# Designs tried in a protein design run: peptides against a protein of PDB entry 5H65. Part 71

Target 1, 294 residues: chain A of PDB entry 5H65
Amino acid sequence: QYLERTPLCAILKQKAPQQYRIRAKLRSYKPRRLFQSVKLHCPKCHLLQEVPHEGDLDIIFQDGATKTPDVKLQNTSLYDSKIWTTKNQKGRKVAVHFVKNNGILPLSNECLLLIEGGTLSEICKLSNKFNSVIPVRSGHEDLELLDLSAPFLIQGTIHHYGCKQCSSLRSIQNLNSLVDKTSWIPSSVAEALGIVPLQYVFVMTFTLDDGTGVLEAYLMDSDKFFQIPASEVLMDDDLQKSVDMIMDMFCPPGIKIDAYPWLECFIKSYNVTNGTDNQICYQIFDTTVAEDVI

## One batch from the design tools (peptide; aimed at target 1 F98)

Design b2_p25_5 (made by RFdiffusion4)
Pose (drawn by RFdiffusion4):
Structure b2_p25_5 (pose): chain A 289 residues (1-273, 279-294), chain P 25 residues (1-25)
Amino acid sequence: QYLERTPLCAILKQKAPQQYRIRAKLRSYKPRRLFQSVKLHCPKCHLLQEVPHEGDLDIIFQDGATKTPDVKLQNTSLYDSKIWTTKNQKGRKVAVHFVKNNGILPLSNECLLLIEGGTLSEICKLSNKFNSVIPVRSGHEDLELLDLSAPFLIQGTIHHYGCKQCSSLRSIQNLNSLVDKTSWIPSSVAEALGIVPLQYVFVMTFTLDDGTGVLEAYLMDSDKFFQIPASEVLMDDDLQKSVDMIMDMFCPPGIKIDAYPWLECFIKSYNVTQICYQIFDTTVAEDVI
Amino acid sequence: EDEELNDERFNEYTDIVEEIIEGVS
């Protein structure tokens, strides 16, 4: 009834901060390599960070495999422990600690594992069969998180990361403070270990063109715009194909802008200290499937 | 009863984990 759209030439003449409903074509976008759009964002210090690569994580887990699990930290009231020996893996030993709920192991889909000396591949397989996995190492008096460079919790396809600057790391026994040992809410796990969780976000720069003007608008969101979770997309091939197809739909390579579909959206202007723009309250996924 | 249940689940979980852990000897 009152759906009206503001041309870009009118927006460029106005001061910030304001909000606009617009319709424009996606002339171009960055990143050209779409996997680089997935960033980690700390809600406490507002820093943006890269997600560690497989090679980075492999280095951490292989380095963890050189250390011997400490027998003194095995079989507590919090967890049962099991050590596996290996062959032709530089004498590696793998410790899996099964976390108990009131002195009883829960069902595998509710059971959290702590693992010393495991590979990324083994941790990912364990995450399918069990509720979740925390990579750990034998500290002086207790089990401790392996490294904040690696995920503090792997749950399903989500690798949860914490902020190195904002976190004050606590040892594993502090998991006793969790209300139960079956739900394993990632924010609750992070609080018990003194970790400030990072948030996954898609970060992209859109160049919008409606024929009256041109404008650069940022995309920064976790799951609204694509209806694809940024927290899952790096570990899910289907969600990656969906992001590829949506961006190929709005901005196909090689063909002209005349043939592109229109992008209906809101944008908000703001002062940085020059005026910048950002997409908000917008989803392409509700009308596109 | 609780101790028997915990032991049964521990044995089952260790068999599941052994299938995932590579190079077990």

Design b2_p25_5_s1 (made by RFdiffusion4, then SolubleMPNN; from b2_p25_5, 15 letters changed)
Fold by OpenDDE base, seed 4:
Structure b2_p25_5_s1 (fold): chain B 294 residues (1-294), chain A 25 residues (1-25)
Amino acid sequence: as target 1 above (294 residues)
Amino acid sequence: SSKEENEKRFKEYSEEVSKIIENLA
């Protein structure tokens, strides 16, 4: 995409909607904390949600562990099952169901685990040894997803979440609809289980200044702007540092704005109606900072 | 046989899971 650069002062005088290429300095941004800028976005209802914290997940999985696995739901054509009674004072029961491909367990890096009664720590460890893990519970007739407040799929270090509002959950046996039970593509798993997957996004508001004017631009981006996936950043210290470094580079603390680097980006204007008031807002799009640092 | 292979993998996987659940990993 190519557009000629337009000064902010000119943009501020124009009606929406329009697209612009700009060159401006990042005067400030919000929120300042990275964990606050990473959110979950539903592509259907467009609701933005906070990413659950570890403590929240611990509670959910602890609650799940209070339920006893149903022995009638073990060892189906879809999966082979084993139950452990932990050697602790509580005697927690953990059921793990190993999903088969065409009646045979695949390689570990291809194998999906369904787990009842597992802790977050255990699930995370398992996800590093196997392809992926789905927290489940025993339903009336089949295994069911444990809770949409927790990840429906943990693959490596990535936690995949679903929208509570838009999802119509189906039982685990619906995974049979997947011809290939070795790849476990998150979107395919979600579709099979009636889940509308949430998308990790960076959500920020940039105050941009090119010397001719100042405007606020909204950023909602999953992986293009920083060239870092929002889905991975919370689980990777190095990625977090990278994002922080990028933001510090464009908006260094304790330095005059005159010394700030220029940011080239695309913004689009759009109209927002608040009662009787018409407001023009701006959103950053199709921008990668790594390529636009000049 | 396929059955034997499945049993072998099940045993191996179960052992790996056991280590994690019992905090031996």
Scores: peptide ipSAE 0.713, ipTM 0.967, DockQ to the pose 0.542
OpenDDE base, seeds 1, 2, 3, 5: peptide ipSAE 0.711, 0.713, 0.712, 0.712; ipTM 0.967, 0.967, 0.967, 0.966

Design b2_p25_5_s2 (made by RFdiffusion4, then SolubleMPNN; from b2_p25_5, 11 letters changed)
Fold by OpenDDE base, seed 1:
Structure b2_p25_5_s2 (fold): chain B 294 residues (1-294), chain A 25 residues (1-25)
Amino acid sequence: as target 1 above (294 residues)
Amino acid sequence: SSEKENKKRFEEYTKIVSEIIENVA
């Protein structure tokens, strides 16, 4: 799509909604901390949620560890099971279910684990030895997902979350519907279990200045703007550094704005009503910074 | 056999898990 470059002073005078191509400097941005800029977004209900902190997950898994695995649910056609008892005073019971493919355990890098009573640390370590891990609990008739407040799937270092509002959880045996029980595609797992998967997104507010005017533009993007997946950035120090470097490049600390690089991007205006107040807001879209530096 | 292979993998995997689970009795 072609749009003429429009100065911010002109944009600020126009009614919404409209789309613009702009060339501006990034005067400032918020939040400053990367962790605070990464959110979970539901593609169905469009709610934004915070990514759970490690402490939040610890609590959930600690609670799960207080439960006893149901012996009746061990060793089904879907999985082979083993239960461990820890030596601590609490005597924590940990059940691990190894999901089979066509009645046979696949290779470790293809194998999905269902775990009852595991700690976050244990689960993370297991996810590095096997394909994926699903935290589960013993239901009345089948294993069930432990809690949507925790990841429904941990694959490598990626935590996959589901929307509590939009999901209608189904029991673990519904994984039988998956023809391929080796790749464990998150979306397929989610579908089988009745989960609406949340999407990791960068959420930031940019203050843009082109010398003619200043406006704030909202950014909500998964992987296009930085060319870095929001889903991976929190667990990868190198990716975090890359994002920080990009932001420092556009908004270098201790330097006058006159020396800032120019950013070309697309923004769209839209109306927001808050009570009797009508406000025009702006959102960045279809922009990749690596390609828009001038 | 398929069953033997499955058993072997199960033993291998449970060993891996046992090394990860904290303070196994």
Scores: peptide ipSAE 0.707, ipTM 0.965, DockQ to the pose 0.894
OpenDDE base, seeds 2, 3, 4, 5: peptide ipSAE 0.706, 0.706, 0.706, 0.706; ipTM 0.965, 0.965, 0.965, 0.965

Design b2_p25_5_s3 (made by RFdiffusion4, then SolubleMPNN; from b2_p25_5, 11 letters changed)
Fold by OpenDDE base, seed 4:
Structure b2_p25_5_s3 (fold): chain B 294 residues (1-294), chain A 25 residues (1-25)
Amino acid sequence: as target 1 above (294 residues)
Amino acid sequence: SAKEENEKRFKEYSKIVEEIIENVA
C-alpha cells in the first residue's frame, strides 16, 4: 500500500472516512502498563475483555476440582482415560483423557489432553509435555468444556479464550468431526466445540504530533505493529521487554519531543456519533514499526 | 501391533502425567 504523506494539520481539516500515510512523533500513549494494553477481542460482537489473571484462573480450576469425574464418560472411542486421587485432605480427583487419532494415541507432541480437576500449575506443565490441554468437566452425557472464563485450549504457553456471548458450546465428542486429531489448530478446535475464539490484541491510544498538528489515533493490533504476538507477550518476559523497549524508543521519558524518532504509519479516519455531536476518530492500520523507523 | 503401541504410549503418558499431578496417592 502506498499513499503520499499528509501533514496532520491537513488531515484534521478533512472529512471522514479517509486513509492517510503520516510521519509523526509519538508524544504520548495510554495505557502506560503493558498488561493493561493487552486485551481479548471478539471478532463477532467486538466486545473487548480483560485477559484473566492467574488468580482468577486458580479459582476457576479450584472450583472445577470440587466435582467428581463421571466414570461412565471414561474410555471412549475418542480418548483413553485415567484418574488419579491426590493425598490432600479433600482427596482431589484428577481425570486425564488422552485423545486418540484413529483409535491410537499419537505422539506426545501431537496429543491433546482433556483434564478434569487439574490445577493451573498442573495444566501448564502438561501443556509443555503434550500438544495441548483442554480443561473439561463431566456433563450429563459427555465431557464438556469447563468454563469459558478459563482457556478452552492451552497450547504451549498460549491460552486460548472464547467469547461467552457468541459461543454456543457443544460437547467434547464433537471433536470427532476433526479428521486430523494431531495438529489441534485452535480455530478448528473452537469450531468443533461451538466456540467463537477471542483474539489477543494490543489496545492503545497514541497521541501523534508532526509539528503541524496533534491527533489521537487508536491502535488495535494482534501481531503486526510490534511484530510480536499479543497472544504470547503476557507469558514471555523477553517479549514484554521488547515491547517496552519499542515504546521507550518512540516515547522516551525525560527527553524533549524534538529528539523523538519519527514514526511512519497509516491511519484511517472514521465518524463517531455521540448524541448530536459528530466526532472524527483515527485508527492506525497496516503498520509495522520495525519497518517504519526513520 | 497398533494395540500394543497404544498401550505402550498410554503407560508412558500416564507416567508423565503422574509426575506432574501434585501429591498423587
Scores: peptide ipSAE 0.724, ipTM 0.973, DockQ to the pose 0.908
OpenDDE base, seeds 1, 2, 3, 5: peptide ipSAE 0.723, 0.723, 0.718, 0.723; ipTM 0.972, 0.972, 0.969, 0.972

Design b2_p25_5_s4 (made by RFdiffusion4, then SolubleMPNN; from b2_p25_5, 9 letters changed)
Fold by OpenDDE base, seed 5:
Structure b2_p25_5_s4 (fold): chain B 294 residues (1-294), chain A 25 residues (1-25)
Amino acid sequence: as target 1 above (294 residues)
Amino acid sequence: MDEELNKKRFEEYSKIVSEIIENVA
């Protein structure tokens, strides 16, 4: 539905919930660092969580590497397996399971790897040589996903995460339910393994000023606002620069707000109870800055 | 043919992995 432009001063006087179209300047925004603005969001429980750092993942995979692959779980109808032992004093065991399609290994760019005992570095390198990598561990009767605190699927440079709260993990053999074992669509993999995939989102707070009033609006968006996927921005320097440029354009440092460009966007108001206080908050929705610049 | 192809790919992929896994014995 079409909405008429409403000045902020009028919006600030109205009860929630309502939807508005506004024209305002971006006085400021938080957080200032792009990395801090990218979060993981569960579409089911709506929990927001931080994207794990490399250090976090290193710890998880180091822990996984302390486990010994179960030889009984190697070489099933689903995958062919090989195990390597490293030269270090601990003798780390690394098992890689190459997933077959109709009983035959597909091309490398179509092949999914299941890896036990791999490091983050190794896994990332493997993801560049094969279609995808799933970190796994030996369960009692089957391979199982290693840890939902780590990616359940690494495809190229994209790390796919699952929600610990909402997921009901199933064993790796459930990948058999996938008719096509060459494309490895993340959502399909997640479904097969009982994972609720998390969504990368930009999370920011905008301070908007149209000269009549000032309000803070919350932004949670995956790819519409910047026309840049939040899922890719952390692994792509050019995309990072693009986002930074956009933000600098709307909120240029060292320049007075009078010179800022106008931003058109949609915001919705909603009621929030914080302790004993009731307040009205605002959220940006259905907005693309590239199209809304005036 | 399928078995032979599978074997070839397995060997090839194993080699790739071996080159990536750190400090393979």
Scores: peptide ipSAE 0.718, ipTM 0.966, DockQ to the pose 0.891
OpenDDE base, seeds 1, 2, 3, 4: peptide ipSAE 0.718, 0.717, 0.713, 0.718; ipTM 0.966, 0.966, 0.961, 0.966

Design b2_p25_6 (made by RFdiffusion4)
Pose (drawn by RFdiffusion4):
Structure b2_p25_6 (pose): chain A 289 residues (1-273, 279-294), chain P 25 residues (1-25)
Amino acid sequence: QYLERTPLCAILKQKAPQQYRIRAKLRSYKPRRLFQSVKLHCPKCHLLQEVPHEGDLDIIFQDGATKTPDVKLQNTSLYDSKIWTTKNQKGRKVAVHFVKNNGILPLSNECLLLIEGGTLSEICKLSNKFNSVIPVRSGHEDLELLDLSAPFLIQGTIHHYGCKQCSSLRSIQNLNSLVDKTSWIPSSVAEALGIVPLQYVFVMTFTLDDGTGVLEAYLMDSDKFFQIPASEVLMDDDLQKSVDMIMDMFCPPGIKIDAYPWLECFIKSYNVTQICYQIFDTTVAEDVI
Amino acid sequence: SEEVTITNSDQLVDEVLKEFDSRRS
């Protein structure tokens, strides 16, 4: 009834901060390599960070495999422990600690594992069969998180990361403070260990063109615009293909802008200290499948 | 506890499941 659209030339003449409903074509976008759009964002210090690569994580987990699990930290009231020996793996030993709920192991889909000396591949397989996995190492008096450079919790396809600057790391026995040992809410796990969780976000720069003007608008969201969770996309091939197809739909490589579809969206202007623009309250996924 | 030697990731996952079930039984 009252759906009207503001041309870009009119927006460029106005001061910030304001909000606009627009229609425009996606002339171009960054990043050209779409995997680089997935960033980690700390809600406490507002820093933006890269997600660690497989090679980075492999280094951490292999380095963890050189350390011997301490027998003194095995079989507590919090967890049962089991050590596996290996062959042809530089004498590696793997410790898996099964976390109990009131002195009883829960079902595997509710059971959290703590693991010393495991590989990324093994941790990912364990995450399929069990509720979740925390990479750990034998500290002086208690089990401790392996490294904040690695995920503090792997749950399903989500690798949860914490902020190195904002976190004050606590040892594993502090998991006793969790209300139960079956739900394993990632924010609750992070609070018990003194970790400030990072948030996954898609970060992209769109160049919008409606024929009256040209404008750069940022995309920064977790799951609204694509209806694809940024927290899952780096570990899910189907979700990656969906992002590829949506961006190929709005901005196909090689063909002209005349043939592109229109992008209906809101944008908000704001002062940085020059005026910048950002997409908000917008999804391409509700009308596109 | 009995000693168990493993050689790969699939084996580790199978053995972890067996051990878990055994502990629950």

Design b2_p25_6_s1 (made by RFdiffusion4, then SolubleMPNN; from b2_p25_6, 14 letters changed)
Fold by OpenDDE base, seed 4:
Structure b2_p25_6_s1 (fold): chain B 294 residues (1-294), chain A 25 residues (1-25)
Amino acid sequence: as target 1 above (294 residues)
Amino acid sequence: MKEVTVESDDELVEEVLKYYEELRK
């Protein structure tokens, strides 16, 4: 869709909802810390939530490790199982289930591990050696996902989370429905297990100024704006630096705004009702900064 | 089967990898 450029002063006088193409300078943005700008968003209920910290995950996995693996649930047609005992950790039992593809173990980079009783550190290290890891627990009749407060899938350095509100968990044997048990696409795994996957999103508020007016625009974007996935940025120092560099480019510290580069973007206005007060808000959409520097 | 005891997360990872290779034989 094509939109003509509209000055901010004109936009500020118009009723919502409308879409605009603008050219403005990024006067300021919040939050300033990248880690604070990354959230989890549910595509169904649209709730935003914080990405769990390592400390939170440690507690969840520690609690999960208090329950012993059920021997009756080991070594099924879907997976081969082995249990290890940790020394000086109250004899913690760690069960690792190696998921098979039609009865055959795939290559390590194609293999999914189900981990029962593992720590975050162990799980993360194993996820670097195999395709992916699912933290699980022994249910009554089958292995089950450990906790939706923790990742349902760890693939490489990416932690995939599910929505507690919208998910209806199914047992691990439902992975049998997957025709290909080597690629382990997160969305496919989620579907098989009844999980509504959460989306990593950058959430920021931009103060935009084109010289005619100033407005605040809300940014909620997963991978388009920076051309960097929000799902990967928290675990990759280089990606973090890249985002910081982009933000510093558009909003350089220590210099006047007249020296700032121009940002071209699309914004949409919308109404927000707070009691008797009606406020017009703005959101950035369909914008990639790498192509919008003038 | 002999139960194996590990003393660290690194050792666990090594044992898991070793067992995986054994399973693939």
Scores: peptide ipSAE 0.681, ipTM 0.951, DockQ to the pose 0.842
OpenDDE base, seeds 1, 2, 3, 5: peptide ipSAE 0.680, 0.679, 0.679, 0.680; ipTM 0.951, 0.951, 0.951, 0.952

Design b2_p25_6_s2 (made by RFdiffusion4, then SolubleMPNN; from b2_p25_6, 15 letters changed)
Fold by OpenDDE base, seed 4:
Structure b2_p25_6_s2 (fold): chain B 294 residues (1-294), chain A 25 residues (1-25)
Amino acid sequence: as target 1 above (294 residues)
Amino acid sequence: MEEITVENDDELVEKVLEYYEKLRE
C-alpha cells in the first residue's frame, strides 16, 4: 500500500483510526534488553505470554520424569521405542521413540523423536542430532504431549509453544495423518495434535521524533521489522548481536538525536478506552527497517 | 524390552545415536 508521508505534528491532531507513513528518528525505545522484548503471542486469543525460562522447563521435565513409561505403548507402527535407565538419578527411565515414515526409519535429519522422562539438556542435545523432538508422556491409550507449558516441538534450537487456552490436544497417533513424516513442519505437527501454535514476536515501544512532534508507537512483529525471526533470536548469539546493532544504529548511545538516522515506517492509530478517558495509540505495521542519510 | 543403564546425559545421547544407527541396519 502507498501512503503519503505525514508529519507527526499533523498525525497528533487527527482522530483514530488512520494509517500513516512517517519518517522519524528513534529517540528512545523500551525495553532496552532484547530478551525482555521477545514474547509469545496467540493468533487466536491474542494473549501475550512470556517465553518460559530454562528453570521453568527444568521443573516441567523433572516432573515428567517421575512418570514411568508405559510398556504397552512401546513400538507401534508409528515409532520404534527404547528405554534407558540413568544412574545416580533414582533410576530415571527415559523412553525414546523414533518415528517412522511408512514403516521405515528416516535419516537422522529427517527423524522425529518422542521423548519420555528426558531432561531439558538431553532433549536439546538430541534436537541438534535429529530433526525434531517432542516431549511426551504415556497416556491411558496412547502417548500424549507432556505439557503445553513446555515446547511441543523442539527443532534445532527453536522451541515451539502452544496456547493452553486455544488448544485441544490430541494423542500422538494423530501424527499418522501427516503424509510427509520427514520434514516435520511445526504448523503441520500442531494441526495434527490439536495445538494452536504461539508466535514469537518482538514487542517494543518506540518514541519517535521527526522534529515536528513526538509520539510513542507500539511494535509487535515476528520477523519483518528486523528481518530476523523472533523465534530464533533468543538461541542465536549472532542474531542477538544483529538486532542490537540495528537498534544501536537507529538509537546510538552517547550522541545527540540530531545525528540519529531517519527511520521510515508505517504506523496506524487506534483508540483505547480507559474508563471515561479515550486515548489514541499508535502501532507500527508492515515495516522493514531502513536508514535514510541526509 | 532391554534396558540399558547410562551414567549421564552425554552418554544417553550417545547411546540414543548408537541405537538409532543399529535400527537402520
Scores: peptide ipSAE 0.618, ipTM 0.925, DockQ to the pose 0.805
OpenDDE base, seeds 1, 2, 3, 5: peptide ipSAE 0.616, 0.614, 0.618, 0.614; ipTM 0.925, 0.917, 0.926, 0.917

Design b2_p25_6_s3 (made by RFdiffusion4, then SolubleMPNN; from b2_p25_6, 14 letters changed)
Fold by OpenDDE base, seed 4:
Structure b2_p25_6_s3 (fold): chain B 294 residues (1-294), chain A 25 residues (1-25)
Amino acid sequence: as target 1 above (294 residues)
Amino acid sequence: MEEVTVESDDELVEEVEKYYKELRE
């Protein structure tokens, strides 16, 4: 997809929708805090959601722990189960279900754990020892996902979330439909459980200036723009630093814009109607900053 | 089946790993 470079002054005079290739300086951006720029996006209903904080998850898991695991749901063909009791926590019961592949437990790095009554801390620690963890609860006839307000899958340091609006949850035994019960691909797990997975996205507004004009462009991107996955950045200090460094490079503090590097990117215009007012907005697309520094 | 009591999240993790190894044997 080749487009000729168009100055911002020309773009600002044109009707939407159109696509442009531009070369501009990043005068400013918002939000300034990285944590505020990471959102969850549903690919179906297109709602944007905040990433839950640890405090939110603690409450969910605490509430889940008030429910006693059903002994009738232990030790199925799909998983082996054991229950532990925690001391000085009102005898909290923690059930761990080790998912088997055709009746055989896989290696720890291939093994999925289903956990009832676990805390966020326990779940996260276990996710570092095994392939992944699904927080679950005892349903009437089967184990079920605990809560879509919490991750449906924790794999390593990545928390995978599902859309409450678009998902139609199915019971845990539907994991049997997966031929390979060792890799635990999040999309496959989601499909088996009737979950529409949410996507981590960077959401930012860039103020771009090429000397001929100034416009604001919206950025919604998961992993292309920074070449860093939005799904991993919140849990990785090094990735956070990398994003910050990139932003500081394009928009260095305390320096005049004349010294800013040029950013080449693609933007598309689109119309937004608010009552009687029609506004043209711009969105960045198909852009990688690592290759666009001139 | 023997019921095991744990006092911390670290101990729980250790017990889970231990039990996993037992299951694999």
Scores: peptide ipSAE 0.690, ipTM 0.955, DockQ to the pose 0.863
OpenDDE base, seeds 1, 2, 3, 5: peptide ipSAE 0.689, 0.689, 0.690, 0.690; ipTM 0.955, 0.955, 0.955, 0.955

Design b2_p25_6_s4 (made by RFdiffusion4, then SolubleMPNN; from b2_p25_6, 15 letters changed)
Fold by OpenDDE base, seed 1:
Structure b2_p25_6_s4 (fold): chain B 294 residues (1-294), chain A 25 residues (1-25)
Amino acid sequence: as target 1 above (294 residues)
Amino acid sequence: MEEVTVENDDELVEKTLEYYNELRE
């Protein structure tokens, strides 16, 4: 997709839609805080959602813990079950269900754990010992996903979320449809349970200046721009520091813009109509900056 | 179902893993 470099002043005079290759300096960007730039995006309805805060999850799991696991749903052909009673925590009952692969329990690092009544801390710690964890609740006839406001799958340090609007939840026994019950691919789990998985994305607005003009460009990217997955950045301090370093390099505080490094990227223009107001907007695409920085 | 008491989340995790390994034996 080779394009000749076009100055911003020329771009600003042209009609949309068009694609451009530009070389500009990052005058400023928003939001300034990394955690504010990470969103959840639905590929189906295209809504952007906030990543739930730890406090939000605590409430959800606390509410889930008030429900007693149904004894009749323990130990099925799909999973073996164990119940723990927490001491000095109001006798909270925690049910764990170990999903079997063709009737056989796999290695712990290959095993999917279903959990009822667990806290966020317990779930996260368990996800470090098992392949993945799904928070569930006892339904009338089967275990069910606890709440789409919480992760439907926790694999390592990654929390996978589903779209409430687009998902049509199915009971946990639908995991039987998965041929491979050892790898636990998030998309496969989501499909089995009727979940439309949300995608972690960096959402930012860049103010670009090449000396001929100033242009605001929108960035929505999951892992290409920074070469850092948006899905992992919130749970990894080193990744956060890396993103911050990249942004500080391109837009250093207390330094004149003349000393800023040049950013080369691709942008596309598009028309946006808001009532009677028609404006041209710009979006960054197919751009990686990390290779030049890291 | 056999119920076992755990004192904290760390113990819950450790006992869960231990129990799982025992089940596989």
Scores: peptide ipSAE 0.677, ipTM 0.948, DockQ to the pose 0.836
OpenDDE base, seeds 2, 3, 4, 5: peptide ipSAE 0.671, 0.675, 0.676, 0.676; ipTM 0.947, 0.948, 0.948, 0.948

Design b2_p25_7 (made by RFdiffusion4)
Pose (drawn by RFdiffusion4):
Structure b2_p25_7 (pose): chain A 289 residues (1-273, 279-294), chain P 25 residues (1-25)
Amino acid sequence: QYLERTPLCAILKQKAPQQYRIRAKLRSYKPRRLFQSVKLHCPKCHLLQEVPHEGDLDIIFQDGATKTPDVKLQNTSLYDSKIWTTKNQKGRKVAVHFVKNNGILPLSNECLLLIEGGTLSEICKLSNKFNSVIPVRSGHEDLELLDLSAPFLIQGTIHHYGCKQCSSLRSIQNLNSLVDKTSWIPSSVAEALGIVPLQYVFVMTFTLDDGTGVLEAYLMDSDKFFQIPASEVLMDDDLQKSVDMIMDMFCPPGIKIDAYPWLECFIKSYNVTQICYQIFDTTVAEDVI
Amino acid sequence: SPLINPYRESSDLPDKVLEEHEKRR
């Protein structure tokens, strides 16, 4: 009834901060390599970080495999422990600690594992069969998180990361403070270990063109715009294909802008200290499947 | 690699861990 659209030339003449409903074509976008759009964002210090690569994580887990699990930290009231020996793996030993709920192991889909000396591949396989996995190492008096450079929790396809600057790391026995040992809410796990969780976000720069003007608008969201969770997309081939197809739909490579579909969206202007723009309250996924 | 292949390596350890968990229960 009252759906009206503001041309870009009118927006460029106005001061910030304001909000606009617009319709424009996606002339171009960054990043050209779409996997680089997935960033980690700390809600406490507002820093933006890269997600560690497989090679980075492999280094951490292989380095963890050189350390011997400490027998003194095995079989507590919090967890049962099991050590596996290996062959042709530089004498590696793998410790898996099964976390109990009131002195009883829960079902595998509710059971959290703590693991010393495991590979990324083994941790990912364990994350399918069990509720979740925390990479750990034998500290002086207790089990401790392996490294904040690695995920503090792997749950399903989500690798949860914590902020190195904002976190004050606590040892594993502090998991006793969790209300139960079956739900394993990632924020609750992070709080018990003194970790400030990072948030996954898609970060992209869109160049919008409606024929009256041109404008650069940022995309920064977790799951609204694509209806694809940024927290899952780096570990899910289908979700990656969906992002590829949506961006190929709005901005196909090689063909002209005349043939592109229109992008209906809101944008908000704001002062940085020059005026910048950002997409908000917008999804392409409701009308596109 | 910027992406992770979660099944890059062959391992029977996840099955052994599951079996050990079932045995303990």

